# Ledger of designs, part 275: peptides against a protein of PDB entry 5EIB

Target 1, 366 residues: chain A of PDB entry 5EIB
Amino acid sequence: VDLEPGTMDSVRSGPFGQIFRPDNFVFGQSGAGNNWAKGHYTEGAELVDSVLDVVRKESESCDCLQGFQLTHSLGGGTGSGMGTLLISKIREEYPDRIMNTFSVMPSPKVSDTVVEPYNATLSVHQLVENTDETYCIDNEALYDICFRTLKLTTPTYGDLNHLVSATMSGVTTCLRFPGQLNADLRKLAVNMVPFPRLHFFMPGFAPLTSRGSQQYRALTVPELTQQMFDSKNMMAACDPRHGRYLTVAAIFRGRMSMKEVDEQMLNVQNKNSSYFVEWIPNNVKTAVCDIPPRGLKMSATFIGNSTAIQELFKRISEQFTAMFRRKAFLHWYTGEGMDEMEFTEAESNMNDLVSEYQQYQDATAD
Target 2, 366 residues: chain A of PDB entry 5EIB as posed
Amino acid sequence: VDLEPGTMDSVRSGPFGQIFRPDNFVFGQSGAGNNWAKGHYTEGAELVDSVLDVVRKESESCDCLQGFQLTHSLGGGTGSGMGTLLISKIREEYPDRIMNTFSVMPSPKVSDTVVEPYNATLSVHQLVENTDETYSIDNEALYDICFRTLKLTTPTYGDLNHLVSATMSGVTTCLRFPGQLNADLRKLAVNMVPFPRLHFFMPGFAPLTSRGSQQYRALTVPELTQQMFDSKNMMAACDPRHGRYLTVAAIFRGRMSMKEVDEQMLNVQNKNSSYFVEWIPNNVKTAVCDIPPRGLKMSATFIGNSTAIQELFKRISEQFTAMFRRKAFLHWYTGEGMDEMEFTEAESNMNDLVSEYQQYQDATAD

## One batch from the design tools (peptide; made by RFdiffusion4, then SolubleMPNN)

Design b2_p25_6_s2 (from b2_p25_6, 19 letters changed)
Fold by OpenDDE base, seed 1:
Formats: structure tokens, sequence, C-alpha cells
Structure b2_p25_6_s2 (fold): chain B 366 residues (1-366), chain A 25 residues (1-25)
């Protein structure tokens, strides 16, 4: 789905374009112009019913519908505005199904789109209310991984999207292969989301290795375990050491010893015990899938629900506030029928979310 | 739950208002 036809043509002409049914390509003509209001209230609102018709058709073809997965950007107008409209509409029609998102967070290091803080804040306001689980894929963190870890001098969207795809493949492993931990979206939500509003995850993927060092690096369970808990390996631009993990899931892929995995997972938890809440028992879950990802002997995917994720929201909030105080570009949104009050409500709800994370960070077991 | 329902209703009302304004344009 897109408000721009050219994006759909790119997907259709791509190496996997034939996997998608032609009738499942729903697109507009005018685009959102990086304006959340165009995506949510105007151009997106005109297209949303056509998307819902496709969603209904595909949902009816499912033997067992667990829920929905949306991949979208929060910096753009379509992914942010229309994506959150679509989430709201799907949630209305399927209130008992899980809403999962892969939400790409904007960064000034990656995009020059000046209104991204508005689009992101308005989107987070919707995601807090209408999703059950959200993977925060932060372009800031992806850029830093590409530059620092992968040694890419000029990271491209292709390089960033490679990390996104590896992560998405990792976190969905348990859903795609039978007999795993978190084998359904609801079980994942139950294990990962102790508090309904605190459903934003920091993902990570291992191994991440520069092209020059790939041939010299052994892939071992200890190395994967150490890397996936490294703050520099998080795909959200926050330091887990500045917060506390509420819950963690680790998904190992490849032929490895379950005993070795359990030993290494215990060791890393003990080493990092100060960074976990003590009042949620058994808050780390581990899965092993014998099927490795393509081109790797083994991998590990990390899912963290940490109070440190507030650093990501604080960054967006600071950028939002600096722009909103000046009323910069606000007329682009108000011209689409938005009120300034909706910006204030979105800012308030995101700040409340930050405060809730801080409250649970500071909470001690009695 | 009530706050969410109210916010949802407010967004739906605003979307309808915007749609009505555009139809009058």
Amino acid sequence: as target 1 above (366 residues)
Amino acid sequence: AAAKAAEKAARAAKAAEIAARRAAE
C-alpha cells in the first residue's frame, strides 16, 4: 500500500514482486508529501476503504487469523499518517486480533525531511493506543550500526533495509517454524508486554560483521549472545544500561546445543542483572530454531522491552517541541483540517509514555 | 478504556469533519 504509484511499481519490478497478488497493490496518485495529515485525514482516508477490502479478503482466506503485521515509516506522510489510520480501522473491525508493527523511527542523520518529528509524534500517539506490539526500528541506530560496526563509510537505504529485513526475519522465526517459543502473536504479546501501553520493543540481530572481518570471525553461541546484548547492537538508539529490561526474548537459529544456549543466556543475564527488573520473574525467554537464516550458519535475534526505549521517545519529543514552539510548518497540517490541539495531545501522550517507562524503571520489589 | 473510546470518537469526528469540508470544496 502506498499513496505514490512509483513505490508499488518498484516493488512489482523487484526480485520478489511476483509473490504478491496484483489485486493486493493498492495505491494513490497524489502522495502524502511527507504530511501525516494527508496520510491520515485526506489522501489516505480516500484510499483506506480499498485497502480494508483487500485486508478482509485476505483475512477470510486464512484458516486461523492471528493478527496483522504492518511495516511502515513514522517519518513520512504515508507510512505514518495512512499507516496509523489503517491500524485504527483494522483494530475497529478485528478488535480481538493482535496488531503488530515494524515502525521505522526517523533520524536527521538519514533523512532531511524537516517535519519528521511531527509525523513521528502523531504516529506514536496512535501506536500507543492501537497496537499490541511495536518493534522500534530506529534509523539513527541502523545508521550507527552500518557506520561503526559494518564499517560502511556512506550507509545507504539499501544497507539500512538489509538490517531491517534480517531483524524482521529473526523476530518472526517463531511464527514461521512450528514448535517454538512465542509460536503465535498473542503468546509473544503475553510474554513481552507486562503493561499494555509499554509494548515498544528494541530489536537486535547477530551476527553483525563488517565485510573485511567476516572471514576471520567464528560464529559461536557465546559470541552471538555477547553481541545481541551489546548496546551498540540495538536497532533502537537507546542504551539498555540507562534503563531496565522488563522482558527479553532471544531467538537463536542454526544447529547448536540447547545446553550451550541456556548456559550463555544465563551468563549474560547474570552479568547484566542490574539492567533487569527484579520484580518480573522469568522475564527472559529463549528459543532455538534448527533452521539457520540464508547465508549464515547461525544467528541470534534479540527482542527487548526496556525502559531505556524512553531515550528514543525523548529524542523525538525534543525535536517536536523545538519545532512546535515555533509553529514551523504547522499550516501544512492545519490546512488539511488538523487542530493545534491534536499536536498537544500527541505530545502529551508521548510524554506520559516516557513517564510510565521511568516509573517502572524506578520501581523496586517490596 | 473510556478515554480511548473518547479519543477514537474524536478522531472519527474530525475525519468526518475534514471529509465534509473537502466535499464542500
Scores: peptide ipSAE 0.023, ipTM 0.594, DockQ to the pose 0.063; fails the geometry check
Fold by OpenDDE base, seed 3:
Structure b2_p25_6_s2 (fold): chain B 366 residues (1-366), chain A 25 residues (1-25)
Amino acid sequence: as target 1 above (366 residues)
Amino acid sequence: AAAKAAEKAARAAKAAEIAARRAAE
């Protein structure tokens, strides 16, 4: 789905374009112009019914519909505005189904689009209310991984998207292979989301290795375990050491000893015990899938629900507040039918979310 | 399934307890 026609041709002509049904390509003509309001109230609103018709058709064809997965950016107008409109409409029609998102957070290091803080804040407001599970994929963190870990001098969107795809493949492993932990979206939500509003995850992937170092790297369970818990490997721009994990899931892929995995997972928990809440028993879950990812002997994917994710929301909030106080570009949104009050509500809800995370961070076992 | 439901219920109860404590401060 896009508000621009040219993106559909790129997907269709791509190496995987044939896996999608032609009728499932829904697109507009005008684009969103990086404006959330165009995505949500005007251009996106004109297209949303056509998307919903496809969603209904595909949902009816499912033997067992678990829920929905959306991949979108929060900095643009289409992914943010139309994406959140679509989430809202799907939630209204399918209230008992899981809503899962892969939400790409904007970063000034990657994009100079000045209105990204508005688009992100307005999107987060919708995601808090209308999603069950949100993987926070931060362009800030992706850029830093590409630059520092992968040793890419000038990271491209292609390099960032490679990390996104690896992460998405990792976190969906348990859904694609039977008999695993978190084998369905609802079980994942039960294990990962102790509090309904606190459903924002920091993902991570291992191995991440620079091209120059690939030949010298052994892939071992200890190395994967160490890397996936490293703050520098988080796909969200927050330091887990500044917060506490509410819940964690680790998904290992490849031929490895389950005993070795359990030992390494116990060791990393014990080493990092101060970074876990003590009042949630068994808050670390581990899965092992014998099928490695393509091109790797083994991998590990990390999913963390941490109170440190508030750093991401604080960054967005600070940028939002600095713009909104000046009413900078506000007329682009109000001209598309938005009320200024919606900005204040979105800011408030995001600040409340930050406060809630801080709340559980400071909570002790009595 | 029952064990996971119980674990979720225990988490929800702790959440409510924490929320109630904070509403009382």
Scores: peptide ipSAE 0.005, ipTM 0.291, DockQ to the pose 0.014; fails the geometry check
Fold by OpenDDE base, seed 4:
Structure b2_p25_6_s2 (fold): chain B 366 residues (1-366), chain A 25 residues (1-25)
Amino acid sequence: as target 1 above (366 residues)
Amino acid sequence: AAAKAAEKAARAAKAAEIAARRAAE
């Protein structure tokens, strides 16, 4: 789905374009112009019914519908505005199904789009209320990984999207292979989301290796375990040491000893015990899939529900506040039928979410 | 169950309010 035709043509002409049904390509002509309001209230609202018709058709063809998975950007107008409209409409029609998202957070390091903080804040407000599980994929973190860790002097969207694809493949491993931890979306929510509003995940992937050093790097269970808990391997620009883990899932892939995995997972928990809440029992879950990802012998994927995710929301909130106090570009949104009150409500709800994370960070077992 | 029903009703009311604003334009 897109409000621009050119993106759909690129997917259709791509190496995997044939895996999608032609009738499932729904697109507009005008685009959202990086405006959340165009995506949510005008251009996106005109297209949403055509998307819902496809969603209904595909849902009816499912033997057992677990829920929905959306991949979208929160910086643009289509992914943010139309994506959150679509989430709301699907949630209204399928209130008992899981809503899962891969939400790409904007960064000034990646895009010069000045209104991205508005689009992100307005989107987070919708995601807090209408999703059950949200993987926070932060363009800030992806850029920093590409530049600092992968030694790419000029990171491209292709380089960032490669990390996104590796992460998405990792976190969905348990859904794609039988007999794994979190084998369905509802079970993932039960294990990872102790409080309904606190459903934003920090994904991480190991190994992250530069092209020049890949041939010299040993892939061991201890190294994978250490790397997936390293802040430099997180796909969200947060330091886990500045917060506390509510819940963690670790997904190992490849041929390895389950005993060695359990030993290393116990060691990393014990070493980092101060960074876990003590009042959630058995809050670390581990899975091992014997099928490695393409091109690797072994990998580890991390899913963290951490109070440190508030650093990401604070960054967006600070950028939002600096623009909104000046009413910068506000007329682009109000001209599409938005009220200034919707901005204040979205800012308030995101700040409340930050306060909730801080409250649970400071909570001790009595 | 009651909390989910109230949250669903609040979402439906806001959706109806937004739809009514669009129909008045």
Scores: peptide ipSAE 0.019, ipTM 0.492, DockQ to the pose 0.046
Fold by OpenDDE base, seed 2:
Structure b2_p25_6_s2 (fold): chain B 366 residues (1-366), chain A 25 residues (1-25)
Amino acid sequence: as target 1 above (366 residues)
Amino acid sequence: AAAKAAEKAARAAKAAEIAARRAAE
């Protein structure tokens, strides 16, 4: 789905374009122009019914519909505005199905789009209410991984999207292969989301290795375990050491000893015990899939529900507030039928979410 | 297709510009 036809042409002409049904390409003629309101109330609203018709058709063809997975950006008007409109409309029609998102968070390090804080804040407001689980994929963190860990002098969107694709492949492993922990979206939500609003995940993938060091790096369970818990390996720009994990899932892929995995997972929890809440028993889940990812002997994917994710929301909130106080570009949104009240409500809800994360960070077992 | 290749190239150029600014900080 896109408000721009050129996006669909690139997917269709791509190496995997043939895996999608031609009728499942739904697109507009006029893009959102990086405006959430165009995505949500005008251009996106004109297209949404056509998307819902396709969603219904595909849902009816499912033997067992678990839910929906949306991949979108929160900085752009289509992904943010139309994406959240679609989430809302799908949630209304399928209230008993899981809504899962891969939400790409904007960063000033990667984009010069000045209105990204508005689009992100307005989107987060919708995601808090209408999703069951959201993977926070932060362009800032992806850039920093590419630069610092992968030793890419000038990270490209291709490099960032490679990390996104590896992460998406990792977190969906249990859904794609039988006999795994979190084999369905609902079970993942039950294991990962102790409180309904606190459904924002910090993903990570290992191994991440620079091209120059790949030949010298052993792929071992200890190294994978160490890397996936490293703050520098998080694909959300927050430091887990500044918060506490509510829940964690680790998905190992490849031929490895389950005993060694369990030992290393226990060791990393013990070493980092101060970074876990003590009042959620068995809050770390581990899965092992014998099938490695393409081109690797083994990998590990990390999913963290951490109170440190508030750093991501605080960053967006600070940027939002600095713009909104000046009413900078606000007329672009109000001209599409939005009220200033909707901005204030979105800001408030995101700040409430931050406060909720802080409350559970400070909570003791007593 | 050409318009989108141009847009993708423009985004890549902008990403390179942002990266160059950050390397100069």
Scores: peptide ipSAE 0.000, ipTM 0.327, DockQ to the pose 0.022

Design b2_p25_6_s3 (from b2_p25_6, 20 letters changed)
Fold by OpenDDE base, seed 3:
Structure b2_p25_6_s3 (fold): chain B 366 residues (1-366), chain A 25 residues (1-25)
Amino acid sequence: as target 1 above (366 residues)
Amino acid sequence: MEEKEKKKKELEEKAKKYAEKLAAL
């Protein structure tokens, strides 16, 4: 789905374009112009019914519909505005189904789009209310991984999207292969989301290795485990050491010893015990899939529900507040039928979310 | 000590009730 036709042509011409049904390509003509309100109230609202018709048709063809997965950007008007409209409409029609998102957070290091803090804040407000699971994929963290870890001097959108794709493949492993932990979206939510609003995840992937060092790196379970818990490998720009893990899932892929995985996962939990809440028993879950990712002997994917995710929301809130206090560009949003109060409500709800994470961070048994 | 254990149990019970609600949907 896009408000621009050219994106759909790029997907169709891509190496996997033929796996999608032609009728499932829904697109507009005018785009959202990086305006959330244009995506949510005007251009997106005109297209949403056509998307819902496709969603219904595909849902009816499912033997067992678990829920929905959306991949979108929170910086752009289509992914943010129309994406959150679509989430709301799907939630209204399917209130008993899991809503899962891969939400790409904007960063000034990656995009010069001035209004991204508005689009992100307005989107986070919708995601707090209408999603059950949100993977926070932060363009700032992706850029930093590409530059620092992968040693890419000039990270491209292709390099960032490669990390996104690896992460998405990792977190969905348990859904795609039978007999795994978190084999359905609901079990994932039950294991990962201890409280309704605290459903924002820090994804991570291992191995992350520069092209120059790939040939020299022995992939071992200890190295994957260590890298997976390294703050520099988080796909969200927050430090887990500044917060506490509510829940963690680790998904290992490849031929490895389950015993060795369990030993390394126990060791890393014990070493980092101060970074976990002590009031959620068995809050670390581990899965092992014997099927490695393409081109790797083994990998590990991390899913963290951490109170440190508030650092990401604080960054967005600070940028939002700096613009909103100046009333910068508000007329572009209000001109599309949005009320100025919706900005204040979105800011408030995001600050309440930050406060809620902080409350659970400070909720020590000590 | 007792207040801390009480708060821990209250949080654990709250998390458990939500997990049960999610599992029942």
Scores: peptide ipSAE 0.297, ipTM 0.834, DockQ to the pose 0.011; fails the geometry check
Fold by OpenDDE base, seed 2:
Structure b2_p25_6_s3 (fold): chain B 366 residues (1-366), chain A 25 residues (1-25)
Amino acid sequence: as target 1 above (366 residues)
Amino acid sequence: MEEKEKKKKELEEKAKKYAEKLAAL
């Protein structure tokens, strides 16, 4: 789905374009112009019914519909505005199905789009209410990984999207291969989401290695475990040491000893015990899939529900507040039928989410 | 100590009830 036809043509002409049904390409003509309100109330609203017809058709063809997965950007008007409209409409029609998202958070290090803080804040408001599971993939963290860890002097969208694809492949491993922990979206929610609204995940991937060092790096279970819990390998720009893990899932891939994985996972939990909540029993889950990712002998993917995710929302809120206090560009949104009150409600709900995470963090303070 | 332990139990019970709700859907 896109509000621009050129994006769909790029997907269709790409190496994987033929895996999608031609009738499942739904696109507009005008684009959203990086405006959430165009995506949500105007251009996106004109297209949404055509998308819902495809969603219904594909849902009816499922032997067992677990739920939906949306991949979108929160900085751009289509992914943010139309993406959240789709989430709302799908939630209305399928209230008992899991809504899972891969939500790419904007960063001024990656994009010069001035209105991204508005699009992100308005999107987070919708995600809080209408999703069950949201992977926070932060362009800030992706840029920092590319620059600092991968040693890329000028990270590209291709480099960032490579990290996104590796992370998405990692977190979906249990859904794609039989006999794994979190084998369905509902079991993932049960294991990862202890309370309503607290469904924002910090993903991480290991190994992250520069091309120059890749040939000299041994891949071991201890190294994967240590890297997976390192803040530098998190795909969200939050330091887990500034918060508490509510829940964790670790997905190991490749031929390795389950015993060695369990020993290393126990060691890292014990070493980092001060960064976990004490009131969620068995809050760390580990899976091992014998099938490695393409091009690697082994990998580990991290999913963290941490109160440190509030750092990401605070960053967006600070940027939002700095613009909104000046009423900067507000007329671009109000001109599409939005009220100024909706900005205040979205800011309030995101600040309430930050306060909720902080409350659960403080519940474990000695 | 007692208030913290009470709050801990209330949180454990809320987490359990929500997990049961999610599992029943």
Scores: peptide ipSAE 0.297, ipTM 0.837, DockQ to the pose 0.011
Fold by OpenDDE base, seed 1:
Structure b2_p25_6_s3 (fold): chain B 366 residues (1-366), chain A 25 residues (1-25)
Amino acid sequence: as target 1 above (366 residues)
Amino acid sequence: MEEKEKKKKELEEKAKKYAEKLAAL
């Protein structure tokens, strides 16, 4: 789905264009112009029914519909505005189904789009209410991984998207291969989301290795386990050491000893015990899938529900507030039929979310 | 003290509800 045809034509002409049904390409003509209100109230609102018709058709063809998975950017107008409209409409029609998102957080290091803080804040407001699970994929963290860890001098969108793809493949492993922990979206939500509003995950992937060192690195279970808990491997720009894990899932892939995985997972929890909440029992879940990812002998994917995710929301909120206090660009949104009050409501709900994470961070069992 | 104790009880209740959901899986 896009409000611009060019993106869809690029996907259709690409090496994977044939994996999608031609009739499932729904696109507009005018785009959202990086405006959430265009995506949500005007251009996106005109297209949403056509998307819902496809969603209904595909849902009716499912033997067992678990829920929906959206991948979108929160910086752009289509992914943010139309994406959140679509989430709202799907939630209204399918209230008992899981809404899962891969939400790409904007960063000034990656994009010069001045209004990204508005689009992100307005989107997060909708995601808090209408999603069950949201993987926070932060372009800032992806850029930093590419530059610092992968030793890419000039990270490209292709390099960032490779990390996103590896992570998405990792977190969906249990859904795609039978006999795994969290084999359905609802089980994942129950294991990962102790509190309904606190459903924002920091993903991580291991191994992250520069092209020049890949040939010389033996991948071991201890190294994967250590790397996936390293703050530098988090795909959300927050430090887990500044917060506490509410819940964790680790998904190992490849031929390895389950016993060795369990031993290493216990060791990393014990070493990092101060970074877990003590009052949630058995809050770390581990899965092992014998099928490695393509081109790797083994991998580990991390899913963290951490109170440190508030650092990401604080960054967006600070940028939002700095613009909103100046009434910068508001006329672009109000001109699409949006009320200025909705900005204040979205800012308030994001600040409430931050406060709620902080409350659980400060909560000790003692 | 009283406000911390109240927050602790609220968290214990929430943790219990979460543990019940986990046990039902």
Scores: peptide ipSAE 0.131, ipTM 0.723, DockQ to the pose 0.010
Fold by OpenDDE base, seed 5:
Structure b2_p25_6_s3 (fold): chain B 366 residues (1-366), chain A 25 residues (1-25)
Amino acid sequence: as target 1 above (366 residues)
Amino acid sequence: MEEKEKKKKELEEKAKKYAEKLAAL
């Protein structure tokens, strides 16, 4: 789905364009112009019914519909505005199904789009209320991984999207292969989401290795475990050491000893015990899938529900507040039928979410 | 100590009740 026709042509001409049904390409003509309101109330609202018709048709063809997965950017008007409209409409029609998102957070290091803080804040407001599980994939973290860890001098959107794809493949491993932990979206929510609203995940992937170092790197369970818990491997620009893990899932892939995985997972928990809440029993879950990812002997994917995710929301809130106090670009949103009150409500709800994470961080037995 | 242990138990119960609600859907 896109509000721009050129995006669909790029997908069709791509190496995997033939895997999608032609009738499942829904697109507009005018685009959202990086405006959330244009995606949510005007151009997106004209297209949403055509998307819902496709969603219904595909849902009716499912033997057992678990829920929905949306991949979108919170910086752009289509992904943010139309994406959150679509989430709302799907939630209204399927209130008993899991809503899962891969939400790409904007960064000034990656995009010069000045209104991204508005689009992100308005989107987070919708995601807090209308999603059950949200993987926070932060363009700032992806850029830093590409530059610092992968040693890419000029990271491209292709390099960032490669990390997104690896992460998405990792977190969906348990859904795609039988007999795993979190074998369905609901079991994932039960294991990862201890409270309503606190459903924003910090993903991570291992191994992350520069091209120059790949030939010299042994892949071991200890090295995967150590790298997976390293703050530099997090796909969200927050330090887990500044917060506490509510819940963790670790997904190992490849032929390895379950005993060695359990030993290393116990060691990393014990070493980092101060960074876990003590009041959620068995809050670390581990899965091993014998099927490695393509091109690797083994990998590990991390899913963390951490109170440190508030650093990401604080960054967006600070950028939002700096623009909103100046009423910068508000006329672009109000001209599409938005009220200025919706900005204030979205800012308030995101600040409440930050306060909720802080409350659970401070809820420790000191 | 006692107040912190009480608050810990209240949080454990809230987390458990929410997990049970999610599992029952």
Scores: peptide ipSAE 0.286, ipTM 0.834, DockQ to the pose 0.011

